Peptides against a protein of PDB entry 4PN1. Designs and how they scored, part 4

Target 1, 261 residues: chain A of PDB entry 4PN1
Amino acid sequence: KIEMNFLNKPIVPDTTKVISNFLTHYLITEPVEHVEIEAKLGTLIDLETQNRFEFPVMNETILNPEFNLRTRFESDMTASEHKYLNEFLNQAFRDSQKPGRLPFAYKHTKQVDLFYETEDNSRDKIRVSKNQSDNQVLACVKKRRVADLFLYCPNDAFDIRISISDELPVSMPSGNQQPSLTRLKDRVGYVHQEIKIDLTKTTQNDPVYDTTERHELEVEFGNIADLRDRAQKAKDGMEAPLFRRVQLFMDNVRILRREHS

## One batch from the design tools (peptide; made by RFdiffusion4, then SolubleMPNN)

Design b1_p8_3_s2 (from b1_p8_3, 6 letters changed)
Fold by OpenDDE base, seed 1:
Structure b1_p8_3_s2 (fold): chain B 261 residues (1-261), chain A 8 residues (1-8)
Amino acid sequence: as target 1 above (261 residues)
Amino acid sequence: SPWSSIPP
């Protein structure tokens, strides 16, 4: 007879607990009403060296937000890396259509985001999103970044930023107001077990800066209501459902950040 | 297209 450990019970990795607690805070303790929870692949840059951050750890590590490590997070990747990930996800999609698997869903979208300054000159801009095909308004929101959790991943191609955001629906800007920024988004989205994986190519026309192109990969919790329910149960002493969901999310992130040509 | 299409 073999047992898992001396308690003969599953043990939850510390990373899962830390992330679960982070999410629970903004889902339950100080709840964000229109919450978006996503992980972006990118690079932690050391502000002093302008190179990738080097921390004296040997594996995936959640950085303590109480410490100013003098880093910035670059959520961009090269076009080649982005292409590789697209091909990888396409293959994963195909494989998931096989018997005995849970299938991916796939969606390709093109949208334009128009950013407007607020009348109060607040830092938060109003974003109007439109479909490129029919110019229909998809959303008008004021997005506020609430919190970030950074994972340094020395053995992988990318570091991770997990972000909590509040996407507040707001009224459309006045018709005479001009956008301060226009962003074209070409996005392919993959959904597996209500985890959303988006590859996005963004073209930004800044009136001050030259046109910039960005390549981003983000992983998002696709069912916030379920996640909130799990978080509530965790607060009530039943943590296992939340831990399982966070573990699933993080395993998907881990797969993606390891992929490189 | 920068995207590799998934076959229908």
Scores: peptide ipSAE 0.029, ipTM 0.727, DockQ to the pose 0.014
Fold by OpenDDE base, seed 5:
Structure b1_p8_3_s2 (fold): chain B 261 residues (1-261), chain A 8 residues (1-8)
Amino acid sequence: as target 1 above (261 residues)
Amino acid sequence: SPWSSIPP
């Protein structure tokens, strides 16, 4: 007979606890009503060198937001890296269709995002998303970034930004308004156990990026209602369901950030 | 290079 440890009970990694507490805060304590929770693969860049920042740690580490580390996060990757991840996910999709597995769902979406200034000249723009094939409106929202956690991953190809956003549904802008920005999105989405994995090619003129095309990989919680329920239970003293869901999310993120050509 | 958007 063997046991897991001297308590013979599962133990939760500290990373899972920190992320779970972060999520609980914005799900329950100071709740964001229309919350989106996603992780993006990217690079923590040293503002002084413009290279990937080097922290004196040897593994996955959540950075303390109270410190100004003189970094920025770039959520872009090379076309070759993006292609590799696409091929990897295609193979994962195929393998999941085999007997005894839980299958991926797959969706290919091409959309155009139109950004409009608000009447109050706030920094938050209204985004109207339309399907490129038939120009049907998919969404009209005002998205606000609420909070971020940055994970430095020295052993992997990518660092991670976990973001809390508020996607407030709003009315369509007036017909006389012109968009201040247009963005084309070509997105391939994979869903497994209600975790969404999106590969996105974005085309726009953006002064922040020295290119007109971006390549992004995002991992998102696909069932916010369930996650909120789990967070409430955690607040009430039952943390295990939330920890399990966060662990699943993070394991998928960890798989993806370790894959490289 | 364009990526293969549709899995087989």
Scores: peptide ipSAE 0.039, ipTM 0.768, DockQ to the pose 0.015; fails the geometry check
Fold by OpenDDE base, seed 4:
Structure b1_p8_3_s2 (fold): chain B 261 residues (1-261), chain A 8 residues (1-8)
Amino acid sequence: as target 1 above (261 residues)
Amino acid sequence: SPWSSIPP
């Protein structure tokens, strides 16, 4: 007979606990009503050198938010990296269609995001999202960034930002208002076990800096209600369901950040 | 485009 350890019980990695506690706070303790929870692949940049920051650690490490490490997070990658991930996910999709597997779902969307200043001059802009093909309004929201958790990943191609956001539905801006910013989004979305993986090409026209293109990969919890339920159970003393869900999420993130051309 | 939007 083989046992897992000397207690013969599952043990939860500290990373999972820290992330779970972070999520529980914004799901249950100080709940965000219209919460979005996503991880973005990118790079922690040292503000002094403008290069990737180097921390004295040898593996995946959650950075303490109480310390100002003089870093910024760049949620971008090269076109070649993005292409590789697209091909990788396409293969993963195909493999998941085989008997005995849980299948991916796939969706391609082309969206335009129009950003408007709020009447109260709040820091948060109103985002109107439309389908590029028919200009159908998909959403009108005011998105507020609530909190971030950063993971430095020295052995992988990318660092990770886990973000808590509040996407408040709001009324459409007045017809007399002009957008302050327009972004075109070409998005390929993969969904597996209610975890969303999106590859997005964002094109932004800047009158000063010309047209810029960004390549992003984001991983999102696709079932917030379930996650909130799990978090509540955790607060009530049953943590295992939450830990399992967070572990699944993070394993998907870990797979993706290891893949590079 | 640097990546394919064609589904597999």
Scores: peptide ipSAE 0.034, ipTM 0.753, DockQ to the pose 0.016; fails the geometry check
Fold by OpenDDE base, seed 3:
Structure b1_p8_3_s2 (fold): chain B 261 residues (1-261), chain A 8 residues (1-8)
Amino acid sequence: as target 1 above (261 residues)
Amino acid sequence: SPWSSIPP
């Protein structure tokens, strides 16, 4: 019989534990009611050099938010990288349809997101999402970025930002308000084991600034209720279910951030 | 189509 270690018990990597604790805080300790939890692929940019941040570590490293590392996160990639990931995920989708596998679900959506400033001039924005084809309102939410956790990934094509957001359903903005930002989103979404993977091409227009285009990949927890339940169990001393779910999430992220053309 | 790609 082979044992996994000298205790013959599972050991949890620090990354999993740290992320789990981070999530537990915003799921249970200071709960965000309408929480969205996503990881975005991108690049940590050193504000001093304007190049990718260089940290004296050799592997995936969660950056301590208590330290100002003078970085910004660019949740963007080249069109070529984005295309490669799209093809990669399409292949993964196809492979998952084979007997004995758990299948991906797939959805292609085109929507317009209209962002409105709030009356209190808070950083929180109201987002009205509409279907591009018929302008049907899909959602109207006040989105608040609650917290970020950054992972520096020196061995991979991308760094990671894990974000906690609060998406509170709200009433439509008054008819007199103009959007401060408009984003066209062409999104293909893949779902596997309730983990959502979205590739999004965004075109945004600002009334003052030039049109910008971005290519983004995000990974999201698709079942927050389950995640919250797992987090509660973790607070109650049973951490394994949460760790397993976070590990699944992160393994998907790790697969994706390693892929490049 | 699930096999289609987002245009670059």
Scores: peptide ipSAE 0.031, ipTM 0.714, DockQ to the pose 0.017

Design b1_p8_3_s3 (from b1_p8_3, 6 letters changed)
Fold by OpenDDE base, seed 5:
Structure b1_p8_3_s3 (fold): chain B 261 residues (1-261), chain A 8 residues (1-8)
Amino acid sequence: as target 1 above (261 residues)
Amino acid sequence: SFLSDIPP
């Protein structure tokens, strides 16, 4: 007979606890009404060197937001990295269709995002998303970034930003308003156990900076109601359901950030 | 270029 440890009980990694507490704060304590919770793959850049920052740690580490580390986060990756991840996820999808597995769902979306200034001249813009094929409105929202956690991952190709956002549904802008910015998005979405994984190519035309293309990978909690329920239970003293869900989310993130060509 | 599709 063998046991897990001297308590013979599962133990929760500290990373899971820190992230769970972070989520609980913005789900329950100071609740964001229309919350979006996502992780982006990217790079923590040293503002002085413009290279990836080097921290004196040897594994995945959540950075303390109270410290100004003189860094920025770049959520972009190379076209080749993005292509590799696309092929990797396509294979994961195929493998999941086999008997005995839980299958991925797959969706390919091409949309245009139109950004409008608000009447109060706030920094938050209204985003209208339309399907490129039929020009149907998919969403009209005002998105506000509420909080971030940054994970430095020295052993992996990418660092991670976990973001809490408020995606407030709003009315369509007046017909006389012109968009201040337009973006074309080509997105492939994979969903497994209500965790959403999106690969997005974004094209933006700028009169000053010419046409730019961005390549992003995002991992998102697909069932916020369930997550909020789990967070409430955690606040009430039952933490295990929340920990399990955060662990699942983070394991998917960890798989993706370790994959590289 | 577009992202590669997967057959259903």
Scores: peptide ipSAE 0.223, ipTM 0.878, DockQ to the pose 0.015
Fold by OpenDDE base, seed 3:
Structure b1_p8_3_s3 (fold): chain B 261 residues (1-261), chain A 8 residues (1-8)
Amino acid sequence: as target 1 above (261 residues)
Amino acid sequence: SFLSDIPP
């Protein structure tokens, strides 16, 4: 018989534990009611050098938010990288349809997101999402970025930002308000074991600034209720279910951030 | 194709 270690008990990597604690805080301790939890692939940029941040570590490292490292996160990649990931995920989808596998679900959506400033001039924006084809309102939410956790990944093509957001359903903005930002989103979404993986091409128009295009990949927890339940159990002393779910999430992220042409 | 590429 082979044992996993000298205690013959599972050991949880620090990354899993730290992320789990981070999530638990915003799920249970200071609960965000309409929480969205996603990881975006991108690059930590050193504000001083304008190059990718260099940290004296050799593996995936969660950056301590208490320290100002003078970085910004660019949630963007090249069109080529994005295409490669799309092809990769398409193949993963196909492979998952084989007998004995858990299948991906797939959805392609095109929508327009209209962002409106709030009356209180808060950083929170109202987002109205519409289907591009028929202008049907899909959602109207006030989105607030609650917290971020950054992972520096020196061995991979991308760094990671894990974000906690509050997406509160709200009434439509008044007819007199103009959007401060418009984003066209072309998104292909993959779902596997309730983890959502989205590739999104965004084109945004600002009334003042030039049109910008971004290529983004995000990984999201698709079942917040389950995650919250797991987090509650973790607070109650049973951490394993949460750790397993976070590990699954992060393994998917790790697969994706390693892929490059 | 139902499984499209981004960018197109």
Scores: peptide ipSAE 0.120, ipTM 0.816, DockQ to the pose 0.016
Fold by OpenDDE base, seed 2:
Structure b1_p8_3_s3 (fold): chain B 261 residues (1-261), chain A 8 residues (1-8)
Amino acid sequence: as target 1 above (261 residues)
Amino acid sequence: SFLSDIPP
């Protein structure tokens, strides 16, 4: 007979606990009403060197937000890396359609995000999202970045930023307002077990700055209500459901950040 | 270049 360990009980990795606690805080303790929780692949940049952050660790490490490490996160990758991930996810989709598997859902969308300044010139802009094909309004929100959790991943091509955001639905800007920023988004989205994986090519047109293109990969919790329920249970002493969901999320992230050409 | 769709 084989046992898992000397207690013969499942053990939860510390990373799972830390992330779970982080999520619980913004789901339950100080709840964000219209919460979005996503992980982006990118690079932690050392502000002093402008190179990738270096820390004396040998594996995935959650950085303590209480420490100013003088870093920034660049949520971008090369076109080649992005293409590779696209091909990888396409293959994963195909494989998931086989009998005995849970299938991916897939969607290709093209939208434009129009950003508008608020009357009070607040930091938070109003974002109007429209479908590029028919110009239908998909959403009008004020997005506030609430918190970030960074994972330094020295063995992988990418580091990870987990972000908590509040997407507050708001009224459309007045017809007389011009957008301060426009983003064209070409996005392929994959959903597996209510985890959303999006590859996005973004073209940003700024009237002041040069046009920029970005290639992003994001992983998002697709069922916030369920996640909140799990977090509440965790707060009440039953942590297993939350841990399982966070583990699933992070395993998907780990798969993706390891894939590189 | 555009993102690659899943082949039908």
Scores: peptide ipSAE 0.218, ipTM 0.873, DockQ to the pose 0.015
Fold by OpenDDE base, seed 1:
Structure b1_p8_3_s3 (fold): chain B 261 residues (1-261), chain A 8 residues (1-8)
Amino acid sequence: as target 1 above (261 residues)
Amino acid sequence: SFLSDIPP
């Protein structure tokens, strides 16, 4: 007979606990009403060197937000990296259609985001999203970044930013108002067990800067109601359901950040 | 194919 450990009970990795607590805060303790929770793949850049951040750790590490490490996060990747991930996810989709597996869902969308200044000249812009095919309005929101949690991943191709955002529905801007920024989005979305994985190519036309292209991969919790329920249970002393969901989320993120050509 | 790739 063998046992898992000297308690003969499962143990939760510390990373899972830290992230779970972070999420619980913005789901339950100080709840964000229209919450979006996503992880973006990217690179922590050292502001002093302008190179990838080098921290004296040997594995995945959640950075303490209380410390100013003089870093910025670049959520962009190369076109080749993005293409590789697209091919990888397409293969994962195909494999998931096999008997005995839980299948991916897939969606390809093209939209345009129009950003408008607010009348009060606040920092937060109004984003109007339209479908490129029929120009129908998909959403009109004011998005506020509430909090970030950064993971330094020295052994992987990418570092991670987990973000809490509030997407507040707002009224459409007046018809005479011109957008300050226009962004075209070509998005391939994959959903597995209510975890959303999006590859997005963005083309941004900035009136001040030249047209820029970005290649992003984001992983999002697709069922916030379920996640909030799990977080509430965790606050009530039953943490296991939340830990399992966070573990699933992070394992998907870990798979993706390791992939490179 | 059901799947389409994101343009490079």
Scores: peptide ipSAE 0.123, ipTM 0.813, DockQ to the pose 0.016

Design b1_p8_3_s4 (from b1_p8_3, 6 letters changed)
Fold by OpenDDE base, seed 5:
Structure b1_p8_3_s4 (fold): chain B 261 residues (1-261), chain A 8 residues (1-8)
Amino acid sequence: as target 1 above (261 residues)
Amino acid sequence: SFLSSIPP
């Protein structure tokens, strides 16, 4: 007879616990009302060398936010890397349509984001998102970055930033206001078990720096209400449902960050 | 709808 361990019970990885506690804080303890929770693939860059930072660890490691490590996070990747991930996800989509699998949902969206200054000159801008095909308003929000959790991944192509944001719905800017910034987004979205995976190509015209392109991959919790419910249960002493959901999320992130051309 | 790729 074989058992899992000396308790014969499942054990939760420490990474799962740390992330779960982080999420519980901003879902329950100091709740963000219109919370968005996403992980972006990118690179932790040493500000001194402008290269990927080297930490004295050998595996996936959550960095302590209390320490200033003199790093920045670059959420951009090369066009080649982005293309590879697109092909990878397209294949994953196709495979999931086979009998016996849970299928991906797929959506291709082209939108324009217009950013407006607020009347009080606050740091946060109003973002109006419109569909490029019919100019229909998709959203009007004021997005505030609440917290970040960084994962250094020395064995993978990418590091990870998990972000808590507040996307506050707001009224449309007055008709007399001009946008301070315009971004075009070409987004391919994949959804599997309510986890959203988005590949986004962003183009931005800058009068000084000309047209710039950014290539991003993000993974998002697609059911915040369910996640909040799980976090509440965790706060009440039943952690297993939250741990399972965080594990699923992180496994998808881990798959993606390991893929490279 | 057909799958599409985001061009690099």
Scores: peptide ipSAE 0.074, ipTM 0.792, DockQ to the pose 0.016
Fold by OpenDDE base, seed 1:
Structure b1_p8_3_s4 (fold): chain B 261 residues (1-261), chain A 8 residues (1-8)
Amino acid sequence: as target 1 above (261 residues)
Amino acid sequence: SFLSSIPP
């Protein structure tokens, strides 16, 4: 007879615990009201070298936020990488439609984001999102970045930033106010087991800078209420449901960050 | 096709 280990019980990877604790803090301990939790694929850049960060570790490593590593995170990839991931996810979608699988849902959206300065000249801009097809307002929010957790992934094509954000609904800007920034977003979204995977091409028209294009991939928890419930249970001593959900999330992230052309 | 791709 074979057992899992000397306790004959499942063991949770430390990475899962660390991330779970991070999420629990902003879900339960100091709860963010309109919380968004996402992981972005990108690159940790060493500010001194301007190259990808090199740390003396051999595998996926959560960086301690208490240490200033003099890095920045670039949440961008090449058009080629983005195309590859799009093709990869399209194939994953097709495969998931087969009998015996849980299917992906798919959505393609085009929107425009208009950014407005606040009356108090705060750093937090008001974002008005509109559907490009009918110009209907989808949202008007102030998005505040609350916290980040960075994963250095030396063996993979991308590093990861997990972000906690607060999306506060706000009133529309005054009709005479001009946007300080406009972004066109072309987004394909894939949802599997309430984990959202979005590929976004953003075209930004900046009045000061030339038009820039960004190619982003983000993975988001699609059911915050469920996640909060799981986090509450974890605080109450039942951690397994939260760990399972975080493990699922991270496995999806791990699949994506390993893919390259 | 139901699926579309993000243009480069």
Scores: peptide ipSAE 0.072, ipTM 0.789, DockQ to the pose 0.016
Fold by OpenDDE base, seed 2:
Structure b1_p8_3_s4 (fold): chain B 261 residues (1-261), chain A 8 residues (1-8)
Amino acid sequence: as target 1 above (261 residues)
Amino acid sequence: SFLSSIPP
C-alpha cells in the first residue's frame, strides 16, 4: 500500500496557501464588491537593467509585495508566442471534446473598448465595451486595480501577475462626451471548469504615438460567487475547498506559462 | 485573422 506521506494526509503547498490568503483578503476581509481576479502571463522587468528580473531562486516564487524590487510587469508577448498558445489551446479544446473528458467552451469575440474621462478627473476611466459586429453595449464599467501579486518563474517562458480589480458598473457617459482612447480587442476565449482563458490581441490607436498591438493571455476565475463562498469557508476554518480551487487555477496557469514556441 | 477560430 502506498501512502501520500508519513501522515497519510494531503498537504497543501505554500504557493497555494499564500495565493488563497491573498484572495481571501479581497474577497472577505476587505471585500471588493465587483471583483475580478485574473492572472496574466508576461515578464517581470528589472527597471535598472530593462531585462527580465533575476532573483536568486530556482523555481516559481511569489514575490513579497512589501519589498520594492524596482520591477515592472509587461503583459505583452510576441505574436509568435501568442500564435503558439492559440494553437495549443485549440488542441486542448479538441482533446477535451473526447468522451470521458470535461469539455472546453469556446468563444471568439471582437469588441471595441471606449475609454472616457470622468468628471472628477479620476485616474479610473469609464470603459464602454461594445461588440464590433452590431455595436451592442457589452459593459460599462469603471475598473480599478486593487492589488497585484507577482510570481517569478525562472524556469518558464513567462512570469505571472495575479490581479485583483474592481469593475464597478456605471452609467453610460453623456452623448456629447468623446472617448479619450479606443481599443480594438480580438479575443478567443476558452472556459474549462469555470476557469476562463483568454487570448487577446489588442490594437490601440494613439494620435501622438504609433498604432500599437498587444498580445495577452489571461486566466480568470469564472465563478466569483463560488470563490467567495469558498473563501468564506476558509475564514471559518474549512480551507480545503478554497485550496482545491486555487490549485486548479494555478495548475492551468502553470501549464500555459511553460508553453512556448 | 491572427487568432484562429476552432472549426466546428
Scores: peptide ipSAE 0.021, ipTM 0.680, DockQ to the pose 0.015
Fold by OpenDDE base, seed 3:
Structure b1_p8_3_s4 (fold): chain B 261 residues (1-261), chain A 8 residues (1-8)
Amino acid sequence: as target 1 above (261 residues)
Amino acid sequence: SFLSSIPP
């Protein structure tokens, strides 16, 4: 008979604990009311070299936010990488429809995001999202980035940014206001066990610069209420439910970040 | 190029 370890009990990976604590802070301790929690695949760029950041670690490592590492995060990938991930997720979707599996849900959406400056000249912009087909307003929010947690992943194609955002529903901008920025989003969304995986192709027209495209993959907690409940329980001393949920989330992220063409 | 949809 084999045992897991000398205690014969599961042990929680340190990464799970750190992320769980990070989430608990913004869910419970200093709660963000309209919280969005997502992980994006991308690249940590060293501002000094303009290359991918090189840290003296050999595996997935959460970077300490208290240290200024002189990095930026590029939440982008090549079109080929994005296509590969799309195909990969399509296959995963198909496989999940088989008996005995928990199925993915799937949605393909095309929307336009219109960004407006606020009247108070705050840095936060109002985003109006519309369906491209009928111009139906899908959302009008003021999104604020609250916090980031970066994972350097030297063995994988991508690094990870976990972001906490506040998405405050707001009234539509005045009819006289013109958008400062417009983005077209072609989004393929997958949902498995209330974790959202979105592949998004964003097209942005700049009046000064050429049209730019961005290819993003994001993983989002689809049930914030449940996550908040789990975080509260964790704060109260029962950590296991939160750890399990974070582990699930991170496993999905880990699967995706190692997939490449 | 648009993202591919899931075949039915």
Scores: peptide ipSAE 0.027, ipTM 0.709, DockQ to the pose 0.015

